# Ledger of designs, part 379: peptides against a protein of PDB entry 3JWR

Target 1, 323 residues: chain A of PDB entry 3JWR
Amino acid sequence: TRELQSLAAAVVPSAQTLKITDFSFSDFELSDLETALCTIRMFTDLNLVQNFQMKHEVLCRWILSVKKNYRKNVAYHNWRHAFNTAQCMFAALKAGKIQNKLTDLEILALLIAALSHDLDHRGVNNSYIQRSEHPLAQLYCHSIMEHHHFDQCLMILNSPGNQILSGLSIEEYKTTLKIIKQAILATDLALYIKRRGEFFELIRKNQFNLEDPHQKELFLAMLMTACDLSAITKPWPIQQRIAELVATEFFDQGDRERKELNIEPTDLMNREKKNKIPSMQVGFIDAICLQLYEALTHVSEDCFPLLDGCRKNRQKWQALAEQ
Target 2, 298 residues: chain A of PDB entry 3JWR as posed
Amino acid sequence: TRELQSLAAAVVPSAQTLKITDFSFSDFELSDLETALCTIRMFTDLNLVQNFQMKHEVLCRWILSVKKNYRKNVAYHNWRHAFNTAQCMFAALKAGKIQNKLTDLEILALLIAALSHDLDHRGVNNSYIQRSEHPLAQLYCHSIMEHHHFDQCLMILNSPGNQILSGLSIEEYKTTLKIIKQAILATDLALYIKRRGEFFELIRKNQFNLEDPHQKELFLAMLMTACDLSAITKPWPIQQRIAELVATEFWEQGDQVGFIDFVCTQLYEALTHVSEDCFPLLDGCRKNRQKWQALAEQ

## One batch from the design tools (peptide; made by RFdiffusion4, then SolubleMPNN)

Design b2_p30_6_s2 (from b2_p30_6, 15 letters changed)
Fold by OpenDDE base, seed 5:
Structure b2_p30_6_s2 (fold): chain B 323 residues (1-323), chain A 30 residues (1-30)
Amino acid sequence: as target 1 above (323 residues)
Amino acid sequence: MEELLAAYRAELQRRNDTLSLEELDYLLNS
């Protein structure tokens, strides 16, 4: 395609030029081409291209395929969300120095998972999918959409000309896919809530050990969630804009709940309850976000900007909730 | 998942978190 030719021929700027090592990164001013260039840089600077003998054209095609399989009519859970998740992963690996704690296969899997974790997202949550009796709800009992996202990821990875993992041995390939699946499934907040207590307790007791395979898996799950939720850590103007996108998507779901399911949406999904957004954001930060970024910062102090950003945004949302 | 949600709901109540149970349910199923 013309897009592929343009991407494959383009000079890829440095990570410094692209600012993709910054936790404060924003994609708002970037074109789709620039987001793809950023993604190439992430793979390159993590040594994934070299270590796994990725062909440049294949990587370019894969990136474009992933981007294409996000819906444009979804306000938040689109390519830009996946891209920002991957960028946060890259920043956590590089600037946060988590790269030194992980294997190349784990890094490869996490980056692929971050980019793929919401593939073909429909702008509705698992509850809606279940209540609407969607065919996907017949295939999976738990983490319905996350299983679908992984299936889409696997489909792309096995598509002709998109096989970025062709340089791997069969064992490396199996390992990578296992980690990708676990990482994508970990983005189900229900699973996060289930597992986070173990992680926090290990941190609290100073018993956290990445040499333990179970603890490694747990850490990768927590890291994925931390990157997925990283919008809450962004500078306030960016946070506000992203919160508006999230609210838009939630309100679109609420409108569909009224129309299609004949139910009154919750305040979170109710367009008429916009005034509740600040207090809901404070609650979300307190219930879900703060402890995660605290624990992550304990694993690597260089991840502190995520925690600091989360705390600052909590203060901003609290101030709005008090008006 | 219901048991886990219930356990977490109980934890949120103990913490006096501002999220409603309905809001939490929607967030956890997102």
Scores: peptide ipSAE 0.022, ipTM 0.510, DockQ to the pose 0.133
Fold by OpenDDE base, seed 3:
Structure b2_p30_6_s2 (fold): chain B 323 residues (1-323), chain A 30 residues (1-30)
Amino acid sequence: as target 1 above (323 residues)
Amino acid sequence: MEELLAAYRAELQRRNDTLSLEELDYLLNS
């Protein structure tokens, strides 16, 4: 395609030029091509291209395929969300100094997972899928969409000309897919809530050890969630804009809940309750985000900008909630 | 589901109940 030709022939700017190492990164001004260039840079600077013998054209095609398999009519859970998740992962690995704590296979898996974690997202949550009796709800009992996202990820990875993992041994491939699956599933916040207590307790007791395979898996899950939610850490103007996108998508779901399911949406999904967004954001930060970024910062102090951003945005949302 | 809802309720209670349980549930299942 013309898009592939353009991407494959383009000079990939440095991470410094692209600012993709910054936790404060914004994609708002980037073209789709530039987001793809950023993604190439992430793979390159993490040594994944070299270590796993990725062909440049194959990587380009894979990136474009992943991008294409996000829906354009979804306000938030689109390619830009996946891209920002991956960028936060990259920043956490580089600027946050987490790269040195992980294997190359883990890094590979996390980056693929971050880019792929919401593939074919429909702009509705698992609750809607269940209540609508969608066929996917019959296949999976929990984490319905996350299983679907992984299936889409696997489909793309195995598609002709998209096989970025072709340089891996069979064992490396299996290991990578296992980690990708676990990482994508970890983006189900229900699983995060279930598992986070163990992580926080290990941190609190100073017993956290990445050499333990179980604790490593737990950490990767927490890191995925931290990157997935990283919009909450962004500079205030960016955070506000992203919150509007999230609200738009949630309100669209609420409208569908009324129309298709004949149910009254919750305040979060109710466009008539837009005035509650600030207080709901404070609640979300307190209930979900703060402890995670605190714990992550404890694992690596260089991740502090995520925590600081989250705290600052809490103050901003609280100020709006008081008006 | 009941265990999850209980965990949500406990978390909301700890964190000044600025979200409803239903709102948190919708968010966590998104």
Scores: peptide ipSAE 0.018, ipTM 0.515, DockQ to the pose 0.141
Fold by OpenDDE base, seed 4:
Structure b2_p30_6_s2 (fold): chain B 323 residues (1-323), chain A 30 residues (1-30)
Amino acid sequence: as target 1 above (323 residues)
Amino acid sequence: MEELLAAYRAELQRRNDTLSLEELDYLLNS
């Protein structure tokens, strides 16, 4: 395609020029082409292109295929969300110094997973999928959408001309796919809530050890969640704008719940309760986000900007909730 | 588990995906 030709022929700017190592990064001013260029830079600077012998054209095609399989009519869970998740992963690996704690296969898997973790997202949560008796709810009992996202990820990775993993041995390929699956499934907040206690306890007791395979898997899951939720860490103007996108998508779901399912939406999904957004954001930060970024910062102090951003945004949301 | 495997196999056939049955079995049982 013309898009592929343009991307493949383009000079890829440095990570410094693109500012993709910054935790404060925003994609709002970037074109779709620029987001693809940023993605190429992430793969290159993580040495994934070289170490796994990726063909440039294949990588370009894969990126465009991933982007294409995000829906354009979804307010938040679109390509830009996936891209920002991957950028946060890249920043955590580079600026946050987590790269030194992981294998190249783990890094490869995490980057692919971050970009792929919400593929074909429909702008509705697992609860809606279940209650609507959607065909996907018949295939999977738990983490319905995350299983679907992984399925879409596999489809793309195995599609002709998109096989960025073709340079891997069979064992490396299997390992990578296993980690991708675990990482995508980890983005189900229900699983995060279930597993985070073990992670926090290991950190609190100073027993956390990345050489333990189970603890490594747990860490990768927590890292994925930290990147997926990273909008909450962004500078306040960016945070506010992203919160509006999230609210738009949630309100669209709530409207559908009312119309299609004849149910009253939760406050989070109810556009009539827009005035509760600040207090709900404070609650979300306290219940879900703060401890995660505290624990991540304990593993790597260079991840502090994520924690600091989260704390600052909590104060801002609290101030709005008091108005 | 068997129903999930069957559904996944059917979907792979429908898509004509190059994922091997062995790879699928590994991914579902891992």
Scores: peptide ipSAE 0.021, ipTM 0.468, DockQ to the pose 0.019
Fold by OpenDDE base, seed 2:
Structure b2_p30_6_s2 (fold): chain B 323 residues (1-323), chain A 30 residues (1-30)
Amino acid sequence: as target 1 above (323 residues)
Amino acid sequence: MEELLAAYRAELQRRNDTLSLEELDYLLNS
């Protein structure tokens, strides 16, 4: 395609020029082509292209295929969300110095997972999929969308001309797929809530050890969630704009719940409760976000900008809730 | 590839869960 030819022939700017190592990064000013260039730079600067012998054209095609398999009519869970999740992962690995704590296969898997974790998202949550008796609800009992996202990820990875993992041994391939699956499934917040207590207790007791395979898996899951929720850490103007996109998508679901399911939506998805957004954001930060970024900062102090950003945004939302 | 994905999805539906890596490897190498 013309798009592939343009991307494959383009000069890829440095990470410094693209500012993709910054936790304060914003994609709002970037074209779709520039987001793809940023993604190439992430793979290159993490040494993934060299270490796993990726062909440049295959990587370009894969990136464009991933982008194409996000829906354009979804307000928040689109390519830009996946791209921002991957950028936060890149920043956490580089600026947050987590790269030195992980294997190359783990880094490869996390970056693929971050880009792929919401593939074909429909702008509705698992509860809606279940209640609407959607065909996907017949395939999976829990984490319905996350299983579907992994299925889509696997489909793309195995599609002709998109096989970025073709340079791996069979054992490396199996290991990578395992980590990708675990990382994508970990983005279900229900699973995060279930598992986070074990992680926080290990940190509290100073018993956390990345050499333990179970604790490594747990850490990768927490890191994925931290990147997936990273909008809450962004500078206030960026945070506000993203919060509006999230609210738009949730209100669209709430409108569909009324129309299609004849139910009253929860406050989070109720357009009539827009005035509660600031207080709900404070509640979300306190219940879900703060302790995660605190724990991540204990693992790597260089991740402090994520925690600091989250704290600053809590103050801003609290001030709005008091008005 | 489409046949493999169809078989994969059919197996997922039968189990009502995702395939293990061993099962996936079997499908990819069959």
Scores: peptide ipSAE 0.019, ipTM 0.486, DockQ to the pose 0.018

Design b2_p30_6_s3 (from b2_p30_6, 14 letters changed)
Fold by OpenDDE base, seed 2:
Structure b2_p30_6_s3 (fold): chain B 323 residues (1-323), chain A 30 residues (1-30)
Amino acid sequence: as target 1 above (323 residues)
Amino acid sequence: MDELLEAFRQQLQEAKDEGSLAELDYLLNS
């Protein structure tokens, strides 16, 4: 395609020029081509291209394939969300110095997972999929969409001309896919809630050890969630804009819940309850986000900008909730 | 480190008291 030719021939700017090491990064002004260039830079600067012998054209095709398999008519869970998740992962690895704590295979898996974690997202949550009796709900009993996202990821990785993992040994390939699957499944917030207590307790007791395989898996899951939710850490103008996209998608679901399922949506998905968004954001930050970024910052102090951003946005949302 | 857990517990309690957990529970279980 012309798009592939343009991408493959383009000079990839430095990470510094692209600002992709910044936790405050915004993609709002970037074209789709520029987001693809940023993605190439992430793979290159993490040494993944060299270490796993990726062909440049194959990587370019894979990135474009991943982007193509996000829906354009979904307000939030689109390519830009996946790209921002991956950018946060890259920033956490580089600026947050988490790269030094992980293997090359883990880094490879996390970056692929971040880009792929919401593939073919429909703009509705697992509850909607289940209640609508969608065919996907017959395949999986829990984490329905996350399993689907992984299936889409696997499909792309195995598609002709998209096989970025072809340079891996069989064992490396199996390991990578296992980690990708675990990382994508970890983006189910229900699983996060279930597992986070163990992580926080390990941190509290100063017993956290990345040399333990179980604790490593747990950390990768927490890191994925931290990147997936990283919009909450962004500078306030960026946070507000992303919150509007999330609200739009949730309200679209609520409208569908009324029309298709004949149910009254919850306040979170109710277009008539826009005035509750600030208080709901405070609740979300307190219940889900703050402790995660505190724990992550304890693992690596260089991740503090994520925690600081989250705290600042909590104050902003609280001020709006009091109006 | 005990301070982190205590802060977490306090924040969870505040979220319960504010009633914001009902919507969050919906999000988390959906």
Scores: peptide ipSAE 0.014, ipTM 0.444, DockQ to the pose 0.129
Fold by OpenDDE base, seed 3:
Structure b2_p30_6_s3 (fold): chain B 323 residues (1-323), chain A 30 residues (1-30)
Amino acid sequence: as target 1 above (323 residues)
Amino acid sequence: MDELLEAFRQQLQEAKDEGSLAELDYLLNS
């Protein structure tokens, strides 16, 4: 395609020029081409292109295929969300110094998972999928969308000209896919809630050990969630704008719940409750985000900007909730 | 992510405030 030719021929700027190592990174001013260039830089600077012998054109095609398989009519769970998740992963690995704690296969899997974790997202949550009796709800009992996202990821990875993993051994390929699947499934916040207690307790007791395979898997899951939710850590103007996108998508779901399912939406999904957004954000930060970024910062102190950003945004949301 | 996250957070906060695990699950699955 013309897009592929343009991307493959483009000079990829440095990570410094692209600012993709910054936790404060924003994609708002980036073109789709620039987001793809950033993604190439992430793979390159993590040594994934070299270590796994990726062909540049194949990587470019894969990135464009992933981007294409996000829906444009979804306000938040689109390519830009996936890209920002991957950028946070990259920043956590580089600036947060988590790269040194992980294997190359784990890093490869996490980056692919971050970019792929919401593929073909429909702008509705698992509850809506289940209640609407969607065919996907018949295939999977839990984490319905996350299983679908993984299936889409697998489809793209195996598509002609998109096989970025072709340089891996069979064993490496199997291991990578296993980690990708686990990482994508970990983005189900229901699973995060179930598992986070174990992680926090290990941290609290100073018993956390990445040499333990179970604890490693747990950490990768927590890291995925931390990157997936990283919008909450961004500078306030960025946070506000992303919050608007999330609200838009949730309100669209709420409207569909009323129209299609004859269900009164929860306050989160109810556009008539827009005035509750600030208080809900405070609640989300307190319930979901703060402890995670505290624990992550305990694993690597260089991840502190995520925690600091989350705390600052909590104060901003609290101030709005008091108005 | 912020509005949906905020909505999610709010639903999570509402779920916290109401003690509703169902609302928390709804937020976490949003």
Scores: peptide ipSAE 0.017, ipTM 0.525, DockQ to the pose 0.118; fails the geometry check
Fold by OpenDDE base, seed 1:
Structure b2_p30_6_s3 (fold): chain B 323 residues (1-323), chain A 30 residues (1-30)
Amino acid sequence: as target 1 above (323 residues)
Amino acid sequence: MDELLEAFRQQLQEAKDEGSLAELDYLLNS
């Protein structure tokens, strides 16, 4: 309640002051309150507050509720990851000029999805959840955690005093929820791998058309992945620090795999193989990241800083792998 | 929404059957 009062009464700085339009943005020096203020600014500058008649107090409560439903004992998949995903989405929409290509409902859905996409993340992947026979694995066959994240998102959106979508018509509400679900589910890298080929081919053939509903859905999925993975695009000092957080969480999973499941972890999650991190990062960039940011830059040239950052970090990781 | 969810489940199963996840795991562990 005191946190809500403080947030609701605070003057929200400009996007320029907060630097939230920068693809090079870092949250490392920001307090939790400042991250919430940044989030308010994102909703405001995307005209979502005005267009959907959001009450300021309700928006503040919703943001704090989302933040509260991320675990503090998870090294990487916490509120700061969700916040950085949303910031990259905001930067892509504003500085990357993708806002002009989307409807207000799509923008609303993407921002909510970015903030919500990892709600109640436990610091373990879907494979661990499945192999550990966790209760969630009984509810969902595929994208187990992403379904859980969406369920948590819906719970918060429907909680008293958190109903930021109350100004929408029934049709708009249904459309928004559909897009949120699609966007959160799209953060499963398995789905990205399955779908990306179609997107890249459409771009390569110059047949990409956002007026096609299927291609629109595909683009929103690719954009979500691009924002979710955006740590790989950050300036090298920021990238290194985030990579350490990711490695910490993966090593914690690997330690649990040994202890709880009696299995040897993969190299990515093996603390004893930390010397392979640079080469694995190069492999990850080549296999997953580069083509995505190339295609995104083709859709909007103003997204080039993401591609440039990814290329620079590949070079840095390659240099470390050769040592 | 249910139809879309089923479509995503199908796509994920196809990705598993095609070995795309195995390929990713191989690339990350090479």
Scores: peptide ipSAE 0.017, ipTM 0.481, DockQ to the pose 0.048
Fold by OpenDDE base, seed 5:
Structure b2_p30_6_s3 (fold): chain B 323 residues (1-323), chain A 30 residues (1-30)
Amino acid sequence: as target 1 above (323 residues)
Amino acid sequence: MDELLEAFRQQLQEAKDEGSLAELDYLLNS
């Protein structure tokens, strides 16, 4: 395609020029081509292209295939969300110095998972999929959409001309797919809530050890969630804009719940309850976000900008809630 | 958020009661 030719021929700017190592990064001013160039830079600067012998054209095709399999009519869970999740992962690995704590296969898997974790997202949550009796709800009992996202990821990875993992041994390939699956499934907040207590307890007791395979897996899951939720850490103008996109998508779901399912939406999905957004954001930060970024900062102090951003945005939302 | 958290907790409890969490744990730990 013309898009592939343009991407494959383009000079890829440095990570410094693209500012993709910054936790304060915003994609709002970037074209789709520039987001793809940023993604190539992430793979290159993490040494994944060299270490796993990726062909440039295959990587370009894969990125464009991933981007194409996000829906354009979804307000928040689109390519830009996946791209921002991957950028936060890259920043956490580089600026947050987590790269030195992980294997190359784990880094490869996390970056692929971050880009792929919401593939073909429909702008509705698992509860809606279940209640609408969608065919996907018959295939999977739990984490319905996350299983679908992984299936889409696997489909793309095995598609002709998109096989970025062809340079791996069979054992490396199996390991990578295992980690990708675990990482995508970990983006289900229900699973996060289930598992976070073990992680926080290990941190609290100073017993956290990345050499333990189970604790490594747990950490990768927590890191995925931290990147997926990283919008809450962004500078206030960026945070507000992203919160508007999230609210738009949630209100669209609420409108569909009324129309298609004949149910009253929850306050989070209810357009008539928009005045509760500031208080709900404070509640979200307190219940879900703060402890995670605190724990992540304990693993690597260089991740502090995520925690600091989260705290600052809590204050901003609290001030609006008192209004 | 409290409602979402409660919905997630209920879903987790239902998954525990149905034994499907063991399969999920197996899938996550396999």
Scores: peptide ipSAE 0.017, ipTM 0.538, DockQ to the pose 0.059

